# Designs tried in a protein design run: peptides against a protein of PDB entry 8BZL. Part 353

Target 1, 228 residues: chain A of PDB entry 8BZL
Amino acid sequence: SYDRAITVFSPDGHLFQVEYAQEAVKKGSTAVGVRGRDIVVLGVEKKSVAKLQDERTVRKICALDDNVCMAFAGLTADARIVINRARVECQSHRLTVEDPVTVEYITRYIASLKQRYTQSNGRRPFGISALIVGFDFDGTPRLYQTDPSGTYHAWKANAIGRGAKSVREFLEKNYTDEAIETDDLTIKLVIKALLEVVQSGGKNIELAVMRRDQSLKILNPEEIEKYV
Target 2, 242 residues: chain B of PDB entry 8BZL
Amino acid sequence: SRRYDSRTTIFSPEGRLYQVEYAMEAIGHAGTCLGILANDGVLLAAERRNIHKLLDEVFFSEKIYKLNEDMACSVAGITSDANVLTNELRLIAQRYLLQYQEPIPCEQLVTALCDIKQAYTQFGGKRPFGVSLLYIGWDKHYGFQLYQSDPSGNYGGWKATCIGNNSAAAVSMLKQDYKEGEMTLKSALALAIKVLNKTMDVSKLSAEKVEIATLTRENGKTVIRVLKQKEVEQLIKKHEEE

## One batch from the design tools (peptide; made by RFdiffusion4, then SolubleMPNN)

Design b1_p30_6_s3 (from b1_p30_6, 14 letters changed)
Fold by OpenDDE base, seed 2:
Structure b1_p30_6_s3 (fold): chain B 228 residues (1-228), chain C 242 residues (1-242), chain A 30 residues (1-30)
Amino acid sequence: as target 1 above (228 residues)
Amino acid sequence: as target 2 above (242 residues)
Amino acid sequence: SEEAKHLLETAEEYAKKAKTLKVDSSRLYE
């Protein structure tokens, strides 16, 4: 049978394929998420787009629905599968329940998908972590993280990918109620956090902002430079 | 049997999918394929390695495949895997046309195949496809397009790129000589010949060793044309005179 | 488990072989 377990317990109780999938996440460029008072912000380290590459095809931040966005770190092709499944679920929810998904709902859906791939025979884990941000229908901003294991938690701020440790350490020190008092301050906090690991300043940062009752806005480089 | 586990794509301790990387390494030994996007068209240029004199002069494009009326691709890697994937591309395109009564958008066709490739990297009992593809196409959404996909199921849009043997060197040359916003199909053809002449491990570039296809728009229709040997000879001659 | 040990051994073997690869795997990750 080709349906052999790929993810198995070690004698000491480790799921090595899950742990190794977490190492795959660390090979991804850094992503950061911050929940403000009335804003959610995603920031990502832009990989230097090859001079001849079409930038439109290089997206680390994507909309899942009008009220939910996701950034990922890890295997790009794996991410596409998760994104597509999540988008279908968001649309299905709108059709069946007549309301958009909550950020927690879609996070739980993604987490459950990932978890199944850690337990299903003949499947390896997804090599991605995700930051999922958005607004619930009541206008509450939310930030969630998922990892390859299918765990998920709500965060005030978090980071994933290569520089995540340094960015998290920065956020732990600098995330205060004062630092997120305004939308602009929240954006500045994300930029400052990313600059801990991004060498070339604002040119290598992509920022996405979602405000209450507004669609996802990707900031252009000129808009980013205003906050630097 | 323990041998099946060795064929399953799993993560290494450092988070690498070595079966995917090995598939990509295998593609590095395949003949060179170039793609160049121009303002007025897009082209594929591919190295032809198997020149058998007994191949009927019928323009059998060994490496360039028409997918539908608006798209073509070139392949680098394992021939059998390439045949499976090119057939799947045609089937996907045809099913879309039947369902929606319009041609499939270029990126959607590329993505659909890339999802298949990705699945072969994640599911047990499967191995990655040992094939990279270049796609050229036109649609009403983005006009002329060039895409590249690899065994991982990753893809990207490009102005110019290369797969197969000496692809890194070819990409470097393309980066140097590609003029953004000023690329005509004529200049793209000249650039393709220039790059192939430097990247192919041949003493002299000949028309027999090069396949070129162009995709243009004429009177609101897509035209995919494989260049005749004489046309390729003229391009080579012109390059030698410069 | 024997299966877990086998998978680990396989991964280690792959890691040893991968040192000879010329492929830029950085493109696989974002």
Scores: peptide ipSAE 0.253, ipTM 0.692, DockQ to the pose 0.748
Fold by OpenDDE base, seed 3:
Structure b1_p30_6_s3 (fold): chain B 228 residues (1-228), chain C 242 residues (1-242), chain A 30 residues (1-30)
Amino acid sequence: as target 1 above (228 residues)
Amino acid sequence: as target 2 above (242 residues)
Amino acid sequence: SEEAKHLLETAEEYAKKAKTLKVDSSRLYE
């Protein structure tokens, strides 16, 4: 009976609602994150927006704070809830601790939020995975991933969504110290990784770059084409 | 029976809490974790999952968590549940330290978490945590200690124990080889490698697949140390030579 | 799914066990 949105253990120890939420993530368009030496880069597959839709309304990459940004795959409506709560927490932390959040801190907050939705009756898991990137106050670049279960880990590079497997396989082969030696090379690595699953080249890619002591920059299509 | 499987944790007609039992089944599929108490220290040994090449090596250990200066734990089961519980342990320990200006006794920390686990088995709208923990610690009351807790909120002190995959077989091996009162940390490390080599579902034990932490006392201070891969490799090599 | 296995501490071990409940519940009633 689907009537009770309850994440419970199966007899064999499965949390099926969490597993099904992972399947919801796989229906999302691909997102990629790469940590460089002094840069973090997020790339996402653009869905074909209907000509009548305002492209501004559907962002897969968003700022959580000045030093942290997030890309997601899965249910857009679920993502909005997570993003809003994360933003509130970032602001609250600045007010109470007088410092920006670390990337790990806000990742753990999001992860804990997701986990709680897997352990409360009458709630379903969030149908989203997220790549969270940014800089700690010491200037260290960070990349984290969260999934619907509330698990999180730090990564050098990772991908989420429908093409994530192929993109990960590419990154496992091509992520080297040489490949991230410069900011431009790091950006190129993200683009090349996305091109494994994205058709029609740079036109269907959105890229966001965060450098040390700089705000999130979303690259325009012309800037992306320079790296293709 | 099936009617009780998909609801809040309630008693079956037979008096069973199926959601707790199913959570324990989930833990049975997790990587093996061992704990061994010695006269001069305590250790945790855990199976390390295959590390993805792209994983950032920022973490000294994946399955072993430092809780405070005097305690560490290892986890078997649902990773996200484990993260929540390990964070809660740290918070409990920190709150105690702030309140009493001394570190929390080991058993009190274990009990405090077990009360939380139990509550998640009793209160409506909650599921059990799919996690078992091994705790190692030192306090002034009981010295070196090893505890195990499960999804029910039950716990116990142990001289040696195992959670996760093949835990029953591991416990049987530990019972056979554990020498009460004669265990040194060195002998405990050797025993841990011996048991892991037999209980891990791998053709050959490698240092990359094993995490080991030791808790000792040096100059009146607790020292928690995660062994380096080279040190684990030496232990494995020594075992292969015996 | 392969991703579901990553929810556990070791994914590979999960796939090898039969769906039969093997837990000793006797410890719950001690």
Scores: peptide ipSAE 0.088, ipTM 0.526, DockQ to the pose 0.059
Fold by OpenDDE base, seed 4:
Structure b1_p30_6_s3 (fold): chain B 228 residues (1-228), chain C 242 residues (1-242), chain A 30 residues (1-30)
Amino acid sequence: as target 1 above (228 residues)
Amino acid sequence: as target 2 above (242 residues)
Amino acid sequence: SEEAKHLLETAEEYAKKAKTLKVDSSRLYE
């Protein structure tokens, strides 16, 4: 029965609650991730911050650790739960293994968490997809995407949320080795990709940049306008 | 399947959590609560609907709850759910104080409750809380703060906001009249009365129907004060004269 | 299938109920 709040297989083999959770992701604003040579870039469509809302509390891009950041699309409250668990895992890993997590490791952790919520009785799936970017300790830039099912893959570039299809189509056409040859070109690629779906230019874009051996930098609007 | 599995909030085919949305709809019928952040303080103003002459006057506030020395909240929605959540807020704040020997940061308290709210939208056998909250507080990190949370476990910081009945209209009025960077607590109180007068489903605004609390800093201490009825009457009178 | 029919009925019920809601659910998603 569909009324059973359990993710179960339909007669035709569908996990409807997972598919519907993917529809929840499409209600989120667009996020894009691009892996450059020595840079990873996350770009997000800023939802119009309601007048009188504190912008500090509206974050679609967050750090998981010093070497890893994540953008999400979908249910904000669900995202917070995933982010908090991922942060705890990153710190735990540093304590137990004495090294920071690899981007793959933390992605796999998040994916496994999501998967458990698709199989556990009396739990609904997480209504979020995530783009996870960062650097491994060897200096390799990484980009991963995960969805409500707990599936994850490595990407050169990808997008999630409502405009993801259009952004992906743009990236498929425009992601070349030449387009990511420099950090600035990589940033430009992300901005151009977001402009496919974001109205009113750079004011509605948030960009986060992580370079090799550098901390996450969120670009201010003036910095973004230099690339537009 | 366990008897309670059917009570789990599930996604609709279009990716909506209708039980959360229904809880939010129910809150839309609750009494109006306003929050306004000023430069020198923060306030909550709430509609009091249950005015019974036989209620023991000792009920300091029906809708505004002190959480700790630095924070208070107002509630719109199901009273029983509100009582559970406000008690949980107090417990979280107290546990933090005991563990760290300092008051819990405002946003951290809000987040902790929001994680509980979120869990009630994801785990089987649970329903969403039929409650939205406004939080006012002060901490050393961000100073005066105003937050709003809903049944989903989502929250946000605000300069001014409204929950409950006619909240959309109230928010529109706040957007028009709120002067960023120039808001004093005095002007915020006047704005609260103005908005409540227009958004409360009453023929005439009276002090008996409004609860107002202010949070200020005096001599390096947070002071949470519920306005006396006479003070509210004066605010209403002043508004009527304008 | 009976289950597919039930799913459709449930979806229709949700859609009908959703039309009566005043809540902006868009705020729940980022």
Scores: peptide ipSAE 0.288, ipTM 0.774, DockQ to the pose 0.490

Design b1_p30_6_s3 (from b1_p30_6, 14 letters changed)
Fold by OpenDDE base, seed 5:
Structure b1_p30_6_s3 (fold): chain B 228 residues (1-228), chain C 242 residues (1-242), chain A 30 residues (1-30)
Amino acid sequence: as target 1 above (228 residues)
Amino acid sequence: as target 2 above (242 residues)
Amino acid sequence: SEEAKHLLETAEEYAKKAKTLKVDSSRLYE
């Protein structure tokens, strides 16, 4: 029965369920991550909130720990599962190792979780990509991306979701050492990158900033407008 | 036929394990990886496909993984599956070291992973790993070694072999040019460049598209070294001058 | 192994019959 193997190889050697999960990611709102010198910045496209929907309930950027945050694109429900598992792992690591996770460690954990869902009975892949940013305990800023397959890589800058191609093309052209020389320039780079795909300027952008030895800060619309 | 494709790895009426065969097919889409055993060392050479400007500095090879102080591997196939298997190799090697207070013999590490691969072909609710590996190593029992493993859990020792894209053509070239007993690491490096130049679907071989690692013995210690881009450029240049 | 060789040969036959993919899966593979 199909129930025994949801994700199987095709005759041509492809995992179609993983590929289709990647297509699900492209239906998600755009997220961008940029690693600066002493800052990591996540930006997301705000979906038009239905007039009656509490904006507080749709968090596209979430903290995994004090030193790590994540943005996602794709299935929101799948993202909640991954986020919760990652948070538990971050806390478990603090308890067992007495140090916070490295950004690579938690990325690898998430990646391994995703991979297992591509190889386990009765499970479909997660329909999400994630940008994971933060600081290692040595103060090194990190940016990682992971996809539905469980693949992960370290990036200087990257984007996921619907507008990811255009945003990446912008970042490939505009990501320079000069463009990230300061925290403010790094934030400005993220905003400019998102404006390639987001209409109506700063009102439709959510930005989260993590600086060295600082907590995650979500910028308010007024703070965003200063960079526009 | 189609009915067997959508299920856990089971035998077809013809006695074939289609999911294993399809996993092998997945490897054919991956970048080329070469392994060559020499008298004074062993090397891995791998095609680097993911050249992206926004990638963070690759401190480690994209396709070559250090397993322990005496072993490294290269992978062809599904990246996420490769990451799981390379982590498992590291764990197996570490557990052995802790238990026996000596490094795991190369073949034992390969076998231990192959048993896992095999299990994923036999037990219900699992798919095969879509990964082949080349292993290079040194141990006190057999010296320098090169192994290949596939999704079935089969493995073998090799003097030279290739996995991934155009692997059959590469193996044919290796068979023609490999001189048994006379292979130096220097000659092996030259052979690797020669084979990659013909096997990679690229108009011109460039150092940015090739990763090479060597495993040697220096002063009674294993040295695993990833060649710098400049060193690879020099190897390519030498090949172009011949 | 002879079995691995047979599987590889069979896989090569499948590769010749591979259909056009709907999604760029290049990122899935190393």
Scores: peptide ipSAE 0.042, ipTM 0.493, DockQ to the pose 0.025

Design b1_p30_6_s4 (from b1_p30_6, 14 letters changed)
Fold by OpenDDE base, seed 1:
Structure b1_p30_6_s4 (fold): chain B 228 residues (1-228), chain C 242 residues (1-242), chain A 30 residues (1-30)
Amino acid sequence: as target 1 above (228 residues)
Amino acid sequence: as target 2 above (242 residues)
Amino acid sequence: SEEAEHLLKTAEENAEKSKSLKVDSSRLYE
């Protein structure tokens, strides 16, 4: 049975396929997540939609459930698999536990899925990182990040994909309690962070906002321009 | 020496899936396929390369496949891989119909196949399918639709697009000539002929070398029609007169 | 060890061969 592990340790202890999957993530456009007081915001760099492409089919931000959404960077097809698995788990949890998933729970599920693909014979790692945001049933805003390795952590703010380093550096300098004092300021922080790497202003940004006890809202370009 | 299965799609040091890229390169050498969405219908136009004189005149579309009553596809790439994928599309569509007593939505059929394609890029002992597809369809959710999928399992919706040989040049021409909101099926057919005439490596476009299918709605039913050779000849003649 | 090295070598060989490709794979990443 030639079901050999694709992901093996190098002599020096590296998991090259995991590291290379992280390089695949860097080929993706930038995504930013920020946790406010009563808001979570995802911002993504809009890849130039090809002329004649249906914008409906170009989504970098996806709902996992009513209380959770995800942005990704990396292989689009890999992301679809992860999103679908996560959605099924969210629905299963509602049926079995009678409550929505916590953001941590679904993050851990996704992380475990990714990790299994690093240890399973004859499977390559997922070439994606994800920012997962939402509200727990107690109204607590959450932001998590996952990597191709299956590692996950909770964040106040973070970025993935191309330009993530520059965006993180900006967030490290500018994420303060004052900068997230209001929902509008939190949104503005995300936009400013994205503008570090996105050319041509608000036209190339997509924003998703989730407020406490509210559904996910995708901002239209006109709404975004008000914050620029 | 237990040689690693060199056939497994793995990441390169720079995060690329070269086996997927090579499959896409192979598709670039396949016959050209066009898709154009109009207000009143959607069409596929495909290059016929294998005009074997010994093929009985049975106008079986070599490259355009009916999937169900509401969808068709065209293929560019490895014929054997295309046959497997088109068969799977039909099976998925039929299973859905049996389960839900309604036709599968167009995008759901596309995504179901794309998940299979993706799996062949992630699981060991598998190679990517050397096939890109264009899908045309109608459903009650989005009306007329055009999709493209590639060996990675990625897909997108389009107003107009091209796969196969000279696809980049074809897409450029489509971007120039496609008028959003003003595209009739008649104008789409004319545009398809115009683009094929420029992108096919033939001295003269002939009806024998082109397959065209249209998908329309008549009396609340989807009609998928492969154009007759005479109809294609008329389209070519009209283009030559302009 | 030998297995990891073989995979790495295969990936590198593929990288060298890919330099001649005309396909834009940028659409695979978002």
Scores: peptide ipSAE 0.308, ipTM 0.779, DockQ to the pose 0.708; fails the geometry check
Fold by OpenDDE base, seed 3:
Structure b1_p30_6_s4 (fold): chain B 228 residues (1-228), chain C 242 residues (1-242), chain A 30 residues (1-30)
Amino acid sequence: as target 1 above (228 residues)
Amino acid sequence: as target 2 above (242 residues)
Amino acid sequence: SEEAEHLLKTAEENAEKSKSLKVDSSRLYE
């Protein structure tokens, strides 16, 4: 069986399957990440949960470990595979190194996984981007982004998905040291950024907050309305 | 001429997985399956299309499969693909039981199969499964549960949902008539008949064309029961009288 | 690459065929 290369270079040097996977990401609902001083915040556009869908099973934000969480945009099934592998790696690292992963380490792991799927003759790229946030063991807040190519970078703030351009433009204008001076201001910044693309206000936003030495907290709708 | 392996699921220029979408289209031509979660149980109702008089009447169900003592599923799509996936579900559930000496949690079984489905959308030389599934179950963690999975390997939990032919219309009807927190198994059965009567391309709903299974808890045990034809007839009759 | 051209052609052909599909592909993406 000739394992045909799924991801090949075009004559002009493009990896079309990677570029098209990036287009798949743009079909996902918007996610935003912001690094504050002592807080990291993920916000996502809630897809209108079908009235009869169990909200428990609709998760765009997930914990990878106690100190790391991730939001994604793109193919939901692809995201599950990445999340599961990342969780296994986080646990493996704790067992082998006796310390939790750094946010960079797990980001690099995910990025390397994605990159391998761009070079394997028998695999298509992952159709997901991810925002990975958390705290290193030294208490430093981190935000990283990965894309389908396996590229990753550290950010102060970023967005992925269908509204990412508008959200990034907002963040570029409004991300200041004053805007992230407090945890509450940082949360407010994320909400304001999402409101650029989310209709019907705080009801269609999911927020996850991780503070230094604290576990991931998903805010309830009432808590979100306080910041709107 | 190197026969291009047409089976590779690749991204389109706009980021679409057309082979997955085509698999979902194939499911749209399958008989309707619906699931409804109630406070006291969960049900599957499926359209039976193959009413062949030569089929052995001993068929437990054409479209509803018992997976273990605590779970059942219904299938919409390619029958051969459905058989492979339902067998895999049984194997996964059995392996878990052997390994952990307890039944597999419902969501874990669904997820395990969904990872297989996803792999068939990402690996070369594989095509997506042309099957959607509804899962009903009970476990000690979440009680009664209803899940749906599609060819992409995506899944979700539902209070009520539908797959197969006219599924969109069925889901719209379920959204209108489903009463959150007040749904009894009896009312769920009535709702299932109501929805099937409107969504099946039949002039008259008959018990021969409908399979219904209920999952309940009795004396701390899960009971999966396929309704007898007479019971389904009574449900249809009751609906016609309303 | 003949292989790249084929993949592109296959994707384009699939795109044309998909215009007739009634499937809501939005469900695949989050």
Scores: peptide ipSAE 0.296, ipTM 0.777, DockQ to the pose 0.722; fails the geometry check
Fold by OpenDDE base, seed 5:
Structure b1_p30_6_s4 (fold): chain B 228 residues (1-228), chain C 242 residues (1-242), chain A 30 residues (1-30)
Amino acid sequence: as target 1 above (228 residues)
Amino acid sequence: as target 2 above (242 residues)
Amino acid sequence: SEEAEHLLKTAEENAEKSKSLKVDSSRLYE
């Protein structure tokens, strides 16, 4: 009976359910995050929404709080659970500590949540990776990535999902201090990185920008086309 | 509510806890971590495997964690499990400090975590943590200390030990080269570089691939210091000249 | 126990399946 979807060690020391969850992430559309000097940018590949599907229902980029946003790749339903818990934690932190969460704090919370689902009986790992960006209270821009295992790291730039390898290779070559010297250049870097894997240009890209002391801004298609 | 009482960690007919053994196998694939106790201090040295150009190097150490003012640890195994355990160590140490108004003794912190690890091997619906830890510390009871713990919840005090990839070979080398009673922190650092150079699966040891932390006592205070890359480069260079 | 055997068998089956998966497990481990 395959019913015991328990994350157990294999004889060779692998957690196969976690590895399989990572494979589920690779089936997701690509997401990219870049930390600029005073900006954080998330870009995602737009899935071709079926003509009758409400575009409002599938957001790959979401705010967790006023100072933190997240993009994900993998299982959308799993992502919704993580997002909701993260939002509750952000609000709880504001109420208890009287300050917004740091990007590291909320990333660690999400990572711990994911890890617990790799160790709890009767639960499978979350089939999602996330890019978490925002500003700490001191105004420092941050980018974190977390995977189904609950591992997390801070990044200058990273990508997740189907095209993540190609996008990372592009970013490794093109992420320089000059390439992020301005907000516009940082946005352009994200667009160029996504264009490595996204067909039909800016129409299939969603971009979210968070500047220092500003709320999350989702760019409209016309704004994106100015950078292409 | 079907309680999936699926006992994940059970004895085999031979009395083996296979999930614990498999967790130990997982640790064998992790980067090498070693600890060496000296007369004047204790050190951790760890392999850095994740050198990514896009990684934000804001973290002082990827594998060495300060637990409190008197203790640090290094981890080998599943990163996410390690993060949970290192956080728990910090919480245990803080709770003790708040309750007793003194730092937790090193062995008590190790034991408290080992009890948690053990529980994850005994209670149904839990898997073992895929993590071994090396602990370095100082307390007023035993002075400088080095401990190792594994997924079973077993722990031991050590003069020198290694966990992770090629740990058996490293332990063999440590047994050969460790001089009891004569080990200075300086000699321990040299020994750490020597062992890592032979046990890391790299063509050439570089400072970017090695993290080293030292724990010393200065003016009646514990000082935990992560060596700068330049200091590690000097240690490597010195080893290459010998 | 039947449960131990089932867990072992499941682990072995998973191990065999993993050999075919190009999952870089190195990212899971520090």
Scores: peptide ipSAE 0.026, ipTM 0.521, DockQ to the pose 0.029

Design b1_p30_6_s4 (from b1_p30_6, 14 letters changed)
Fold by OpenDDE base, seed 2:
Structure b1_p30_6_s4 (fold): chain B 228 residues (1-228), chain C 242 residues (1-242), chain A 30 residues (1-30)
Amino acid sequence: as target 1 above (228 residues)
Amino acid sequence: as target 2 above (242 residues)
Amino acid sequence: SEEAEHLLKTAEENAEKSKSLKVDSSRLYE
C-alpha cells in the first residue's frame, strides 16, 4: 500500500522522521540571520566549492521576492522545492492581492507546506530549516525561522545548520542594541558570529544584506574583508 | 506490505537518506562518463562497456543521448532508469518549445528533471532513480554549459566533471590538468582521452570502448556531433605518441 | 505503534549498512 504513513508517532509521542529531518539540517553548513534596526543580514558558511564547479549553481541564499530572502540548511534538493513554491506564492499574492507578501505571510506558507509533509501519507518531511528575512511594506525588518516540523518563530537573531549551537551561543551573548546600532555593526556581528565556526576567515563566508526599500545585495569577498 | 516500507526513502537517526546513498553506490559501478567545458564548445566522453558483436544496431551512442538541438546528456547507472529519464527530458524540452516558441534554457531542463528525481526521494512507494547524468548544452543566456545531476535531485554546473566508475580519481585528474580560461575543445578532447586511459579498467584504450560527443556553435546554430570511431582512434593514437 | 517501531528498526538497519558505503553524502547537504 502506497498510503502508508511515513511519519508516525512513537509510543512515547515522538515524530521520529521529523527529529531525524532535524539531524539532516545539522549536516548542512551554517547559516545565520540577524535583524538590525533598518537592515536584515544573512550569512552562510561557504562550502568549499570544488575547483571545477560553477559558483553560480552553488547558492545557499536566494531571493523569494524583491522584499524577501531565504537561507537554508539541510538537503539541497528539498530546499529547491520549497524555494520554488514560495516564489510562486509570492507572485500569486502580488497578482491576487496587488501587494507583496509580508515576511510573516510567506513564512507561514512555507511552514504550512512543511507541516503537511509531516502528516501526509507517503511523504517524508523536508530535510531543511530556513531563515527568512525581509521587510514588510511598512518598512519593518523581519527575521523568521522554519524547521522540518513546520514550526516557525520570529527572531532577533538565529542560526541553523552544523555550527548553529555555537553561533547561537555567541549571538545570545553579543546581540545588544549597541551591536546593531548601525548597518555596519550589524554586518560585523554576523561575520563575527560565523567566524566562531568558519575556518580561514572571510573567504569562506557569503553575506547577503537587505535594507529598507532596497533589493538583496550579495557582498563580494572584498566587501566582506572590510568588516573582518 | 512491510517490504514497501523498507523501500520508502526515510531519514535515518543521523538524518541520512540511505536509499539515495545506495542509488549513488549503484552509479559507482556504471561505466565512466566525463564532461569537459571549453571556450569554444563542450564535450561528453563515455565508456562503452557492452560491446556485443551481435548488436545489429550499432546505436551511434549507447550512453550519449541527444535531448534537443541544443542539448545532449550522458548517463551512468541503471539502464532502465536512464531510458525513463532521457525520455522525460525530451518531453520536457518539447513541451517548453511548443509553449514558448523558443528552446528551453539548459539549466531549466536540468532543474525540471531534478525536481522529478527529488520527488522520487520524498514520496512514498517510490525509490530514487539509480542514475546520474551529465548534461551539455548551449543557450543564449549562459553559452556553453556542463551540468551534473544525481539521484537526490541535486545538480551543479561544472567546468569539468566525471560520473560512474572511478569518478573520484577522474575528478582529481581533471582538477590537476584543467586550465581555466585556456581550454579549447581540442585540448578538452585530449584531456578526456588522457583521463579515460587512466580511469578505465582496461589494459589498452580502444575506440570501440569510448564514445565522444561534441557540442559547438557554427553559423549561429548548435551542432551536436558524435565522433566517428576513426576520429576517436586518432585521438587515442595522438595521446599514445605524447 | 508497530508501524513506528518498524520504521525505526528499518532506519537503524540502514544506518548500519550505510557504514560500508564509499559515497560522499556530504554533497547532498548545504
Scores: peptide ipSAE 0.226, ipTM 0.683, DockQ to the pose 0.746; fails the geometry check

